# Designs tried in a protein design run: peptides against a protein of PDB entry 2MBZ. Part 48

Target 1, 143 residues: chain A of PDB entry 2MBZ
Amino acid sequence: GINLTPEEKFEVFGDFDPDQYEEEVRERWGNTDAYRQSKEKTASYTKEDWQRIQDEADELTRRFVALMDAGEPADSEGAMDAAEDHRQGIARNHYDCGYEMHTCLGEMYVSDERFTRNIDAAKPGLAAYMRDAILANAVRHTP

## One batch from the design tools (peptide; made by RFdiffusion4, then SolubleMPNN)

Design b2_p15_7_s4 (from b2_p15_7, 4 letters changed)
Fold by OpenDDE base, seed 1:
Structure b2_p15_7_s4 (fold): chain B 143 residues (1-143), chain A 15 residues (1-15)
Amino acid sequence: as target 1 above (143 residues)
Amino acid sequence: MRRAAGALAFLAAAH
């Protein structure tokens, strides 16, 4: 779990409590290297670390929304670059995230209604746009 | 309400 006080968690995440998913995450991914890496990395995270992660995610969300509003396709250079930054952010903060893993995450964003609802809160269709950009970015980096 | 837009996106590996 996140080693923040309830007050710190509220300051960083608002009404969203990521720990509500701890059991499900452990059940689904507890035997993966990704889970182990994430537990090891995040065990030392401070409030400031989590805030940075949220700020990075918010910035990325704004970039994708701006691309959508501009009518840029999800396979544009701008959208694929945003997808690459998303992948790298996961890799820095949580676990090694190759292009295959990233595409699996993109599919989860559109197949799990919880992800879709949370992502599309910023803009309807954002989860699908992100998935498509993630896929396009993976394709351009695959020989 | 400030939504942790990024927290869920990374939950593929546990907190």
Scores: peptide ipSAE 0.060, ipTM 0.723, DockQ to the pose 0.465
Fold by OpenDDE base, seed 5:
Structure b2_p15_7_s4 (fold): chain B 143 residues (1-143), chain A 15 residues (1-15)
Amino acid sequence: as target 1 above (143 residues)
Amino acid sequence: MRRAAGALAFLAAAH
């Protein structure tokens, strides 16, 4: 898992505890390439690495919220570019994330209540907006 | 401040 002290985990993740999901993730996905890649990449992550990942996620969240507040559609260039940055962030930090994989993740954000609740805590409807932007970005890159 | 749980991406590793 995450090789941080309890204090460091609290400093980086706050009230979110990723360790609560470790068993479920292993049971559901332990035999996938994505799981193996994620374990390999994250095995040596420091507190500073995890903090960077959180900062990137927070920035992306702010971008999507700002787009929603401006009334920009999820298939706007700005929303699709934010979705592309999200896809690339997953690829850098965790596992290879093609457009099909990214679309599946977007659908999970609206179909799994745990994801929806977590994402929508920043802004109601954000998970659906992200899903729609992810889908639009995938479509424009796979004509 | 509530941090975006990017760590939920762990649940997404198998789609």
Scores: peptide ipSAE 0.067, ipTM 0.730, DockQ to the pose 0.422; fails the geometry check
Fold by OpenDDE base, seed 4:
Structure b2_p15_7_s4 (fold): chain B 143 residues (1-143), chain A 15 residues (1-15)
Amino acid sequence: as target 1 above (143 residues)
Amino acid sequence: MRRAAGALAFLAAAH
């Protein structure tokens, strides 16, 4: 799990505890390269590292919300660029995230109600918007 | 904006 004290976890994640999903994640993905890479990378992460990752994710969320509020379609250049930054953020912080993997994650955001509810807490329909932007970004980068 | 949204988005296969 995340090597933070309960107090540090609260400071970074608030009432959300990522470790609540540890068993499910291990059961579903424990034999994948992505899981291994994430465990290896995050094993050395400090509170400051986790806070940075959270701040980056929050900034990206605000960026997607701003695009939605501006009426930019999910296949706009701005939305696809935000999706690319999201993919690259996953690759830097957790595991190698190709375009196929990223589209699978996007589909999970709309198919797993836990993800949908969490993402849409920022703005209703955000999970679907992100999924569509992720797909569009993958398509434009696939020959 | 809920702080937890970003964490969950990355943690799909990353726990």
Scores: peptide ipSAE 0.059, ipTM 0.728, DockQ to the pose 0.471
Fold by OpenDDE base, seed 3:
Structure b2_p15_7_s4 (fold): chain B 143 residues (1-143), chain A 15 residues (1-15)
Amino acid sequence: as target 1 above (143 residues)
Amino acid sequence: MRRAAGALAFLAAAH
């Protein structure tokens, strides 16, 4: 779990508690290398680390929203670069995230309604746009 | 402010 006080959690995550999903995550992914890596990395995270991760995620969200508002296709250079930054952010903060893994995550964003609702809170259709950008980015990096 | 959209996107596979 995240080692923050209730007050600190509220400051960082607002009305969302990621610990509510801990049991489900363990049940679904507890035997994966990604889960192990994430638990090992995040065990040392401070409030400031979690705040940084949230700030990075918020910035990326704003970037995708701006691309959508500009009418940029999800397979544009701008959208694919944002998808690449998303992949790299996961790799830095949580677990090794190759293009195949990233594609699987993108599909989860549209297939799990909880992800879809959470992402689309910023802009309707954002989860689908991100998924499509993730796919396009993976394709351009496939030999 | 609901700040959680990004957190779930990253954590749901690795929390």
Scores: peptide ipSAE 0.058, ipTM 0.722, DockQ to the pose 0.441

Design b2_p15_8_s1 (from b2_p15_8, 6 letters changed)
Fold by OpenDDE base, seed 1:
Structure b2_p15_8_s1 (fold): chain B 143 residues (1-143), chain A 15 residues (1-15)
Amino acid sequence: as target 1 above (143 residues)
Amino acid sequence: RTAAGTIAALSGYLA
């Protein structure tokens, strides 16, 4: 689990407790490279590390919302660049994330209600927009 | 398809 006190978890994640999903994650992906990499990387994370990760996620959310508000297509350069930054963020903080993996994540964002609900809390339709941007970004990087 | 990305998302990456 995340090596933070309840107080630290609240400061970083608020009402969201990632440890509530630990068992499910282990059951579904415990034998994958992604799981092993994530466990190895996050084992040394401090509160400040998790806060940085949260800040990066929040910034990306704001960026996507701004793109949507501006009416930019999900396959615009701006949206695809945001998707690329999202992929790179996952790679830095958790596990190697290629374009195929990223597209799988995008699909999960719209197919798993838990993800959709969490993402769309910022703006309705954000999960779908992100999925489309992720796909477009993957396509442009796999000519 | 692999949904291993749940690890990052559920660990708070998109929290």
Scores: peptide ipSAE 0.090, ipTM 0.771, DockQ to the pose 0.115
Fold by OpenDDE base, seed 3:
Structure b2_p15_8_s1 (fold): chain B 143 residues (1-143), chain A 15 residues (1-15)
Amino acid sequence: as target 1 above (143 residues)
Amino acid sequence: RTAAGTIAALSGYLA
C-alpha cells in the first residue's frame, strides 16, 4: 500500500483510508496497465508528495465549484480547461490518462455512488458537472 | 477502463 506510517496517513488523508480499497482495486484492476503504473509511480512517493496530490485535488475542486457558482456551463472554456488540468494531474501522479480513459472516469463519478458522494461533498451536482466538463474537453481535443 | 477510477480512490486522489 501507501508507504506512510499510520500517523502520516492520518495527517495527509484524515479519516479517509486509501488502504480500505486495496483489496477491491487488486481484485478488479490488478492486471491492468493503470494499476501497474500507479503502483510504480507511487512507490517512491513521500508524505510531502501525497500532500501535494491532495492539495492539487482540493484546488481543482475549488475551481469547479467556482465555475458552477458563476453559472459557467460545463462545456465552457473555463470548465473544459479545469477538466484538462484534471486529466493531466491524473497522468502526472498516477497513470497515463488519455481522453477516452478520462471520459470513463467521468462516467464513473456519476455511476458509482461512492465517488458521487465523495465529490458532491464539496457541492451538490459537482460530479455531474465534472463529468460533463470532462466529456466536453475530450470532444474539443479529439475533433 | 473503470479501473482507473478505483485506482484513483486507492491513491487518495479524489476530485
Scores: peptide ipSAE 0.089, ipTM 0.779, DockQ to the pose 0.144
Fold by OpenDDE base, seed 4:
Structure b2_p15_8_s1 (fold): chain B 143 residues (1-143), chain A 15 residues (1-15)
Amino acid sequence: as target 1 above (143 residues)
Amino acid sequence: RTAAGTIAALSGYLA
Protein backbone atom coordinates (compact mmCIF):
# COMPACT_ATOMS: atom_id res chain seq x y z
CA GLY B 1 0.00 0.00 0.00
CA ILE B 2 0.84 3.66 -0.11
CA ASN B 3 2.58 4.57 3.13
CA LEU B 4 1.55 8.22 3.28
CA THR B 5 -0.52 10.18 5.73
CA PRO B 6 -3.92 11.38 4.56
CA GLU B 7 -2.48 14.86 4.19
CA GLU B 8 0.45 13.63 2.15
CA LYS B 9 -1.86 11.60 -0.06
CA PHE B 10 -3.91 14.69 -0.72
CA GLU B 11 -0.81 16.71 -1.52
CA VAL B 12 0.35 14.11 -4.03
CA PHE B 13 -2.87 12.80 -5.54
CA GLY B 14 -5.25 15.69 -4.97
CA ASP B 15 -8.90 14.77 -5.19
CA PHE B 16 -8.05 11.26 -6.31
CA ASP B 17 -8.13 8.68 -3.54
CA PRO B 18 -6.15 5.59 -4.51
CA ASP B 19 -7.42 3.74 -1.45
CA GLN B 20 -10.89 3.59 -2.94
CA TYR B 21 -9.62 1.10 -5.50
CA GLU B 22 -7.54 -1.07 -3.18
CA GLU B 23 -10.11 -3.83 -2.86
CA GLU B 24 -10.86 -3.98 -6.57
CA VAL B 25 -7.17 -3.98 -7.47
CA ARG B 26 -6.53 -6.84 -5.09
CA GLU B 27 -9.54 -8.73 -6.41
CA ARG B 28 -8.54 -8.35 -10.05
CA TRP B 29 -4.75 -8.46 -9.86
CA GLY B 30 -3.81 -9.83 -6.45
CA ASN B 31 -2.56 -13.13 -7.83
CA THR B 32 -0.38 -11.61 -10.57
CA ASP B 33 3.37 -11.08 -10.64
CA ALA B 34 2.75 -7.44 -11.44
CA TYR B 35 0.85 -6.93 -8.21
CA ARG B 36 3.52 -8.63 -6.14
CA GLN B 37 6.31 -6.66 -7.82
CA SER B 38 4.48 -3.41 -7.28
CA LYS B 39 3.90 -4.18 -3.61
CA GLU B 40 7.58 -4.93 -3.16
CA LYS B 41 8.86 -1.86 -5.02
CA THR B 42 6.47 0.69 -3.61
CA ALA B 43 6.78 -0.48 -0.01
CA SER B 44 9.80 1.79 0.46
CA TYR B 45 8.50 4.76 -1.53
CA THR B 46 8.50 8.14 0.14
CA LYS B 47 6.25 11.08 -0.53
CA GLU B 48 8.96 12.36 -2.83
CA ASP B 49 8.89 9.12 -4.79
CA TRP B 50 5.13 9.24 -5.25
CA GLN B 51 5.30 12.88 -6.25
CA ARG B 52 7.93 12.04 -8.85
CA ILE B 53 5.72 9.31 -10.26
CA GLN B 54 2.80 11.71 -10.50
CA ASP B 55 4.99 14.35 -12.13
CA GLU B 56 6.21 11.86 -14.71
CA ALA B 57 2.66 10.84 -15.53
CA ASP B 58 1.54 14.45 -15.79
CA GLU B 59 4.40 15.22 -18.14
CA LEU B 60 3.50 12.25 -20.29
CA THR B 61 -0.12 13.36 -20.45
CA ARG B 62 0.90 16.84 -21.55
CA ARG B 63 3.16 15.30 -24.15
CA PHE B 64 0.38 13.19 -25.64
CA VAL B 65 -2.01 16.12 -25.61
CA ALA B 66 0.55 18.25 -27.42
CA LEU B 67 0.97 15.56 -30.06
CA MET B 68 -2.78 15.38 -30.58
CA ASP B 69 -3.05 19.15 -30.80
CA ALA B 70 -0.30 19.16 -33.40
CA GLY B 71 -2.18 16.59 -35.46
CA GLU B 72 0.48 13.93 -35.13
CA PRO B 73 -0.92 10.46 -35.74
CA ALA B 74 -0.78 7.91 -32.95
CA ASP B 75 1.71 5.86 -34.95
CA SER B 76 4.08 8.78 -35.42
CA GLU B 77 7.59 8.60 -34.03
CA GLY B 78 6.67 11.15 -31.41
CA ALA B 79 3.60 9.29 -30.22
CA MET B 80 5.36 5.94 -30.19
CA ASP B 81 8.28 7.42 -28.25
CA ALA B 82 5.86 8.79 -25.69
CA ALA B 83 4.29 5.35 -25.41
CA GLU B 84 7.72 3.81 -24.93
CA ASP B 85 8.49 6.24 -22.13
CA HIS B 86 5.18 5.31 -20.55
CA ARG B 87 6.09 1.62 -20.68
CA GLN B 88 9.54 2.23 -19.25
CA GLY B 89 8.11 4.34 -16.47
CA ILE B 90 5.81 1.53 -15.43
CA ALA B 91 8.75 -0.87 -15.52
CA ARG B 92 10.93 1.35 -13.33
CA ASN B 93 8.31 2.28 -10.79
CA HIS B 94 5.94 -0.66 -10.52
CA TYR B 95 6.43 -3.94 -12.38
CA ASP B 96 8.00 -5.56 -15.41
CA CYS B 97 6.06 -4.22 -18.35
CA GLY B 98 6.67 -5.88 -21.67
CA TYR B 99 5.00 -4.85 -24.87
CA GLU B 100 2.18 -7.36 -24.54
CA MET B 101 1.43 -6.17 -21.04
CA HIS B 102 1.53 -2.60 -22.25
CA THR B 103 -0.97 -3.25 -25.03
CA CYS B 104 -3.28 -4.86 -22.50
CA LEU B 105 -3.08 -1.75 -20.37
CA GLY B 106 -3.81 0.40 -23.39
CA GLU B 107 -6.87 -1.66 -24.19
CA MET B 108 -8.08 -1.23 -20.64
CA TYR B 109 -7.87 2.54 -21.08
CA VAL B 110 -10.62 2.39 -23.69
CA SER B 111 -12.65 -0.56 -22.39
CA ASP B 112 -13.03 0.57 -18.77
CA GLU B 113 -15.08 3.74 -18.74
CA ARG B 114 -13.48 4.85 -15.48
CA PHE B 115 -10.12 5.02 -17.21
CA THR B 116 -11.58 6.60 -20.31
CA ARG B 117 -13.42 9.27 -18.37
CA ASN B 118 -10.47 10.16 -16.18
CA ILE B 119 -7.89 10.15 -18.98
CA ASP B 120 -10.11 12.09 -21.35
CA ALA B 121 -10.52 14.76 -18.71
CA ALA B 122 -7.24 16.10 -20.09
CA LYS B 123 -8.45 15.90 -23.68
CA PRO B 124 -11.34 14.05 -25.35
CA GLY B 125 -10.03 11.02 -27.18
CA LEU B 126 -6.75 10.89 -25.27
CA ALA B 127 -7.34 7.36 -24.00
CA ALA B 128 -7.89 6.07 -27.52
CA TYR B 129 -4.87 7.98 -28.76
CA MET B 130 -2.70 6.48 -26.03
CA ARG B 131 -4.01 3.00 -26.77
CA ASP B 132 -3.19 3.39 -30.44
CA ALA B 133 0.27 4.78 -29.71
CA ILE B 134 0.97 1.96 -27.27
CA LEU B 135 -0.04 -0.60 -29.87
CA ALA B 136 2.06 1.04 -32.58
CA ASN B 137 5.07 1.16 -30.28
CA ALA B 138 4.63 -2.49 -29.40
CA VAL B 139 4.41 -3.47 -33.06
CA ARG B 140 7.60 -1.66 -34.01
CA HIS B 141 9.47 -3.41 -31.19
CA THR B 142 8.27 -6.95 -31.88
CA PRO B 143 8.99 -9.31 -34.79
CA ARG A 1 -2.80 17.42 -12.44
CA THR A 2 -3.85 14.42 -14.49
CA ALA A 3 -5.47 11.08 -13.75
CA ALA A 4 -2.12 9.38 -13.18
CA GLY A 5 -3.17 8.02 -9.83
CA THR A 6 -6.36 6.59 -11.24
CA ILE A 7 -4.50 4.85 -14.03
CA ALA A 8 -2.05 3.32 -11.61
CA ALA A 9 -4.64 2.22 -9.07
CA LEU A 10 -7.09 0.65 -11.49
CA SER A 11 -4.37 -1.16 -13.41
CA GLY A 12 -3.00 -2.67 -10.22
CA TYR A 13 0.41 -1.02 -10.15
CA LEU A 14 -0.50 1.11 -7.18
CA ALA A 15 -0.15 -1.19 -4.21
Scores: peptide ipSAE 0.085, ipTM 0.761, DockQ to the pose 0.430
Fold by OpenDDE base, seed 5:
Structure b2_p15_8_s1 (fold): chain B 143 residues (1-143), chain A 15 residues (1-15)
Amino acid sequence: as target 1 above (143 residues)
Amino acid sequence: RTAAGTIAALSGYLA
């Protein structure tokens, strides 16, 4: 899990506790390379590291919301670039994330209601928009 | 901040 005190966790994640899903994550993905890589990378993360990750996530969320508000299609250059940054952020912070993995994550965002609800808290339809942008970005990078 | 949403959006899962 995350090596932070309860107070630090609250400061970084607020009322959301990611450790509540630890058992399910282990059951579903415990034998994957992604799980192993994530455990190895995050084991050394400090409060400041987690805060940086949250700040990056918040910025990306605002970016997608702004694109939606502007009426930009999910397959626009702006949306696809945001999806690419999302992919690279996962690779940098958690685990190797190729385009196939990324598209699988995008599908999960709309097929698992828990993820959909959490993502759409920022803006209704955001999960679907992200999924579509992720797919479009994958297509343009697979000639 | 949208902690739950941002974590879900970026990593897919977090242990």
Scores: peptide ipSAE 0.084, ipTM 0.762, DockQ to the pose 0.347

Design b2_p15_8_s2 (from b2_p15_8, 6 letters changed)
Fold by OpenDDE base, seed 1:
Structure b2_p15_8_s2 (fold): chain B 143 residues (1-143), chain A 15 residues (1-15)
Amino acid sequence: as target 1 above (143 residues)
Amino acid sequence: RTAAGTLAALSGYLS
């Protein structure tokens, strides 16, 4: 799991404990390359690393919320660029994330209530907006 | 704060 003390976990993730999902993730994806890559990369992560990852996620969340508030469609250049940054962030920090995988993640955001609840905490409908932006970004990069 | 990135990373590829 994440090699942080309970105190450090609270500082970084608040009330959310990612280790709650470790067993399920292992059961579902333990034999995938993504899982192996993620375990290898994150094994050496410090509190500061996790905090950076969280900060990046927060920034992206704010960016998507701002786009929604501005009425920008999910297939706008702004929204697709945000989706691209999201994909690159996953690739940089966890595992190789191609456009197909990214679209699968986007679909998970709206099909798994745990993700939907977590994401929409920032703004109702954000998960769906992100999914749509992710799909649009994938389409424009795979003509 | 949003843990979307962390959740996405942990969940991996959905198929």
Scores: peptide ipSAE 0.079, ipTM 0.775, DockQ to the pose 0.315; fails the geometry check
Fold by OpenDDE base, seed 3:
Structure b2_p15_8_s2 (fold): chain B 143 residues (1-143), chain A 15 residues (1-15)
Amino acid sequence: as target 1 above (143 residues)
Amino acid sequence: RTAAGTLAALSGYLS
């Protein structure tokens, strides 16, 4: 699991406990490249690394929310750029994330209630907006 | 905080 003390985990993740999903993740995806890559990368992460990842994710969330509030379509350049940064962040911190993988993740955000509920906590409809932006970004990068 | 970063990690495992 994540190599942090209980106190450190609370400081970084707050009320969210990633370890609660460890069994399910291993059972469903333990044989995938993404799982192996993520375990290998995160094995060396410090508290500061995890905090940086959380900060980056929160910033991206704010960007998407701001775009939605401004009425920018999910296929706008602004939204697609945010989606691209999302993809790159996953690739940098967790596992190789091409456009096909990214679109699959986006679809999961709206198909798995657990993800939808978590994401939409920031703003209702955010998961769907992200999914649409992810698709649009994938299309523009794979014409 | 949304813990979206953690979700991103889990996303690859929970699709």
Scores: peptide ipSAE 0.084, ipTM 0.781, DockQ to the pose 0.394; fails the geometry check
Fold by OpenDDE base, seed 2:
Parts: sequence; structure tokens; C-alpha cells
Structure b2_p15_8_s2 (fold): chain B 143 residues (1-143), chain A 15 residues (1-15)
Amino acid sequence: as target 1 above (143 residues)
Amino acid sequence: RTAAGTLAALSGYLS
């Protein structure tokens, strides 16, 4: 799990308890390379590391919302660049994330209601927008 | 603060 004190967890995640998902994550992805890489990488993470990850996620959310508000298509250069940064962020913080894996994550954002609900809390339709941007970015990087 | 990032990092990023 996350090696933080209860106080640190609250400071970083607030009322959201990430440990609630540990068992499900293991059940669904425990046999994948991504899971193994993530466990190995995050084992040494400090409070500051987790906070950075949350900050990066929030920044990316704001970026996508801004694109949507501006009426930029999900396959615009701006949206695809945001998707690329999202992919690279996963690669830096959790596990090797190729374009194929990234598109699978995008699909999960719209197929799993928990992700859709949490993502769309920032803006309705954000999950679908991200999925479309992720797909477009993958296409442009796959000759 | 958005829980989407945390959820994605712990479960969503592991598909």
C-alpha cells in the first residue's frame, strides 16, 4: 500500500482513501507487468512524491477542461499534446505506458462508471474527451 | 482536489 501516515494521506488525498482499491486492483491487474512495475516504483515514494503526482493530475485536468471550454476538438493538437503528457506522466510515475496501453486506459475511463463519475466531476464529458484525445494522440504517433 | 487522479493512479493506471 501507500507508505504514508494517516495524517499524510489526508493531506495528499483528503477524504479519498486510496487503500480501498488495493484489493480490487490486485484482483484485476495483479498478474500484469504494469502492476508489478507500479508496486516496485511507488514503494519508495514519499509524501512529496504522491503530492506531486496529484498536482500533475490536477494540472492535466485543468488543461483538458480549458481545451473543452475553448471548443477545441479532442483531436486538436492541443488535446493530443495533453494526452501525450498524460501518457508520459504514467510512464514516469507508474509503469511503461505505450500508446496501446494508453488507449486501453482511455476506454476504461468511459466504460467504468467510477472513473467516469470522478473524471466528469471536473466537467461533464471530460472522460469521453480524454478518451478521444488519447486515441487521436496514439494514432498520430503510430505510422 | 480531484479524486480522478488518485483513482487513475492506483487503479486506472493499471489496466
Scores: peptide ipSAE 0.090, ipTM 0.781, DockQ to the pose 0.418; fails the geometry check
Fold by OpenDDE base, seed 4:
Structure b2_p15_8_s2 (fold): chain B 143 residues (1-143), chain A 15 residues (1-15)
Amino acid sequence: as target 1 above (143 residues)
Amino acid sequence: RTAAGTLAALSGYLS
C-alpha cells in the first residue's frame, strides 16, 4: 500500500483517502500483472515520490484543459502528445502500460461515474476529451 | 489540485 502517515497522506492527497478504495481495487485488479507491478514499484515510494506523482498528474490536467480552452481537437498533435505523456507516466510510476491498456483506462474515465465526476471537476467534458486523445494516440502508434 | 489520487486508486495503479 501507501507507506505514509495519515498526516503525510493528507498533505499529498488532500481530503481524498486512497485507502478507501483498497478493497475494490484488489477485487477488480488483484489478479492482474498491473496490480502486482504497482505494488512492487510503489512499496519503496517516499512522500516526495507520491507528491511528484500528484504534481505530474496536475500538470497533465492543466495541459489538457489548456488544449480544450484553445479549441484544439482531441486528436490534435498536442492532445495526443499529452496522452502519450500520460501513458509514459503510468508506465514509469506504476505498471507497464501499452496502448491497449491505455485505451481501456480512457474508457473507464467515461464509463465509471466516479472517474468522470472527479476528472470533470477541472473542466466539464475533460474525461471524454482525455479518452479521445488517448484513443487517437494509441491509433497513431499502432500501425 | 486534481483528483489524481482518486484516479490512481480506482484504476488500480495506486496501491
Scores: peptide ipSAE 0.075, ipTM 0.769, DockQ to the pose 0.426

Design b2_p15_8_s3 (from b2_p15_8, 5 letters changed)
Fold by OpenDDE base, seed 3:
Structure b2_p15_8_s3 (fold): chain B 143 residues (1-143), chain A 15 residues (1-15)
Amino acid sequence: as target 1 above (143 residues)
Amino acid sequence: KTAAGTLAALGGYLA
């Protein structure tokens, strides 16, 4: 699980307990390199690290929402740049995330109802918008 | 909080 005290977990995640999903995550992803890398990296994370990660994710969400509200297409430079930052954030904090992996994640965002619901809580259609931006960003970075 | 980072971290349902 996450190496934080119960008090620290509450400060960062609030009423959300990430450890409650540990079993399911292991069952679905336990044999992947991404899972292994994430466990290795996050094992040393402090409360401050987790808070920073959450803040970065929230900021990116707001950025995508702003793009949607502005009418920017998902394949606009702005949207693709946001997708790139998303990819880099995953790579920095969790696991190696190339463009293929990123596109797979994007597909999961729209294929797994739980992901879709969680993402779209910020704005309806956000998951699809992110998926499309992720794909567009991958395409522009492919030779 | 969207907890998008935790979702990405696990590729699962951390959030």
Scores: peptide ipSAE 0.085, ipTM 0.781, DockQ to the pose 0.318; fails the geometry check
Fold by OpenDDE base, seed 1:
Structure b2_p15_8_s3 (fold): chain B 143 residues (1-143), chain A 15 residues (1-15)
Amino acid sequence: as target 1 above (143 residues)
Amino acid sequence: KTAAGTLAALGGYLA
């Protein structure tokens, strides 16, 4: 799993413990290239690396929330650009993330209540907004 | 916390 001490994990993830999902993740993704790539890439991550990943995700969240607050459609250039940055962030930090993979992740955000609940903690409907933006971004890049 | 940790743990960001 994540090679951080309990203290470091708390500093980075707060009360959320990623290790509690390790078994489920292995069951769902263990035989995928994504899993292998992620394990290889993150094996050398330091606390600072994980913190950077969290910071990037938080910034992305704020960006989507700002778009929603401004009334920008999920298929606006702004929203699609945010979705693209999200995809690239996954690719950079974890595993190769093509547009099909990204759309699958977006669907998971609205179909798995655990994702929906935690994403919408920032703003109700955020998961659905992200999903729609992800889909729109995928469409514009795969005409 | 934020969505990042949850996404990562559940496989939505990292597997």
Scores: peptide ipSAE 0.076, ipTM 0.772, DockQ to the pose 0.456
Fold by OpenDDE base, seed 4:
Structure b2_p15_8_s3 (fold): chain B 143 residues (1-143), chain A 15 residues (1-15)
Amino acid sequence: as target 1 above (143 residues)
Amino acid sequence: KTAAGTLAALGGYLA
């Protein structure tokens, strides 16, 4: 799990408790390379590391929201670039994330209501927008 | 200040 004190976890994640999903994550993805990579990579993360990752995620969320508010389509260059940065962020912080994996994640964002709820907390429809942007970005990078 | 809690969702494993 995440090697932070309860207080540190609250400071970084707020009301979200990642530990409540540990068992399910292990059950669903425990036999995947992605899971292994993530566990190995994050094992050494400090509070500062987790905060940085959270800040990056929040910034990306704001970026997508801004695109939506501006009326930019999910397959716009701006949205696709944001999706690419999302993919690269996953790769840096958690596990190797190719375009196929990324599209699978995007689909999960709209098919698992828990993801949808958490993502759409920033803006209704954001999960779907991200999914579409992720797909568009994957398509343009796999000619 | 407290983070928005989007890390897990954007990370792909946690809801």
Scores: peptide ipSAE 0.082, ipTM 0.772, DockQ to the pose 0.339; fails the geometry check
Fold by OpenDDE base, seed 5:
Structure b2_p15_8_s3 (fold): chain B 143 residues (1-143), chain A 15 residues (1-15)
Amino acid sequence: as target 1 above (143 residues)
Amino acid sequence: KTAAGTLAALGGYLA
């Protein structure tokens, strides 16, 4: 799990408890390289590391929302660039994330209501927009 | 504090 004190966890995650999903994550991903990589990488993370990851996620959310508000299509360069940054962020912080994996994550964002609800809290339809941008970005990077 | 849900969703490790 997250190697933080209860106080630190509260400061970083507030009322959200990421550890409540540990069992399900293990059941779904426990036999994958991604799971192993994530566990090994995050084992050394400090409170400041987790906070940085939170901040990066917030910035990306704001970026996608701004694109939607501007009427930019999900397959625009702006949206695809945001999707690429999202993919690279996952790669830096958690596990190797190729375009196929990224596309699978995008589909999960619209298929699992928990993800959809969490993402769309920023703006209705954001999960679908992200999924479409992720797919478009994957296509443009496939020779 | 409000980023927890976004982090989990964007990181793809929630479920």
Scores: peptide ipSAE 0.083, ipTM 0.774, DockQ to the pose 0.378

Design b2_p15_8_s4 (from b2_p15_8, 5 letters changed)
Fold by OpenDDE base, seed 5:
Structure b2_p15_8_s4 (fold): chain B 143 residues (1-143), chain A 15 residues (1-15)
Amino acid sequence: as target 1 above (143 residues)
Amino acid sequence: RTAAGTLAAMSGYLA
């Protein structure tokens, strides 16, 4: 799991504890390359590293919310660029994330109610908007 | 304190 004290976890993640899903994640994804890569990369992460990752995630969330508030389509350049940054962020911080993997993640955001609820806490419909933007971004990068 | 963003939302998949 994340090598932080309870106090540090609260400072970085607030009331959300990502380690509550550790057992389920291992059961579902423990034999995948993504799981292995994530464990290897994050093993050396400090509190400051996790905080930086959270800051990036928060910034991306704000971007998507702003796009939705402005009425920008999920297949707009702005939304697709945000989706691309999301993909690259996953690749940089956790595991190799191609467009196929990214689209699978997007589908999970709307098919698993737990993900939907967590994402939509920022804005209702955000998970669906992200999924659509992810799909559009994948399409434009597929010749 | 930082609110949980998209990273936290992905915790069900990310190790």
Scores: peptide ipSAE 0.116, ipTM 0.783, DockQ to the pose 0.372
Fold by OpenDDE base, seed 1:
Structure b2_p15_8_s4 (fold): chain B 143 residues (1-143), chain A 15 residues (1-15)
Amino acid sequence: as target 1 above (143 residues)
Amino acid sequence: RTAAGTLAAMSGYLA
């Protein structure tokens, strides 16, 4: 689990507690390289590390929302660049995230109601927009 | 703050 006190968790994640999903994650992905890498990397994370990760995520969310508000297609350069930054952020903080992995994540964002609900809290349809941008970004990097 | 970002990275392929 995340090595933070309840108070620290609240400061960083608010009402969301990632540890609530620990058992499910282990059951579904415990035998994957991604899981191993994530556990290894995050084991040493401090509150400040988690806060940085959250800040990066929030910034990316705002960026996607701004793109949607501007009417930019999900396959625009702006949206694909945001998707690329998303992929790189996952790679830096959690596990190696290639384009295939990223597209799988994007699909999960729209197929798992829990993800959709959490993502669309920022803006309805954001999960689908992100998924589409992720796919477009993957395509342009795999000609 | 957005919980979605945290989920996307941590819980993404690793809920």
Scores: peptide ipSAE 0.111, ipTM 0.787, DockQ to the pose 0.375; fails the geometry check
Fold by OpenDDE base, seed 2:
Structure b2_p15_8_s4 (fold): chain B 143 residues (1-143), chain A 15 residues (1-15)
Amino acid sequence: as target 1 above (143 residues)
Amino acid sequence: RTAAGTLAAMSGYLA
């Protein structure tokens, strides 16, 4: 799991306890390469590493919200660039994330109500917008 | 804590 003290976890994640999902994650994806890579990478993460991951995620959320507020289509260059940065962030922090994998993640954001609810807390329809941007970005990078 | 932060902590972007 996440090797942070209770105090550090609170500082990084607040009232949210990521450990409550560890068992389900293992049940659903424990046999995947992504899971194995993520466990290997994050095993050495410090509080500062987890905080950086949170900051990067927050920045991307703000970026997508700004695009939506501006009325930019999910297949706009700006939205696709944000999706690309999202993919690269996953690759850096967790596991190898190709465009097919990224597309699967996007679909999960709209098919799993827990993800949808959490994402749309920032802005209604954000999960669908992200999914569409992810798909568009994958298409433009597929020869 | 934002939606993206919760997302990352919940699944680690696993699929």
Scores: peptide ipSAE 0.122, ipTM 0.798, DockQ to the pose 0.492; fails the geometry check
Fold by OpenDDE base, seed 3:
Structure b2_p15_8_s4 (fold): chain B 143 residues (1-143), chain A 15 residues (1-15)
Amino acid sequence: as target 1 above (143 residues)
Amino acid sequence: RTAAGTLAAMSGYLA
């Protein structure tokens, strides 16, 4: 699991415990390249690294919420740029994330209630908005 | 705070 003390985990993740999903993740995705890459990258992460990742996620969430509040469609340049940054963030911190992988993640955000509930905590419909932006961004980058 | 990124990255595609 994540190499942090219980106190550090609480400081970074709050009431969310990533380790609660360890068994499911291993059973379902343990044989994938994404799983392997993520484990290899995160093995050396410090508390500060995990905090940075959380901060980046929060910032991106704020960007998407702002776009929604402004009435920008999910296939707007602004929304697609945010989606691209999301993709790059995953690639930087966890595993290689091409556009096909990214679209799969986007679909998961709306098809898995656990993700939908977590994402939409920031704003109702955010998961769907992100999914649509992810798809649009993938399309524009793979003409 | 948002846990979606961490959850997505750790879990991959869980759908």
Scores: peptide ipSAE 0.111, ipTM 0.795, DockQ to the pose 0.301; fails the geometry check

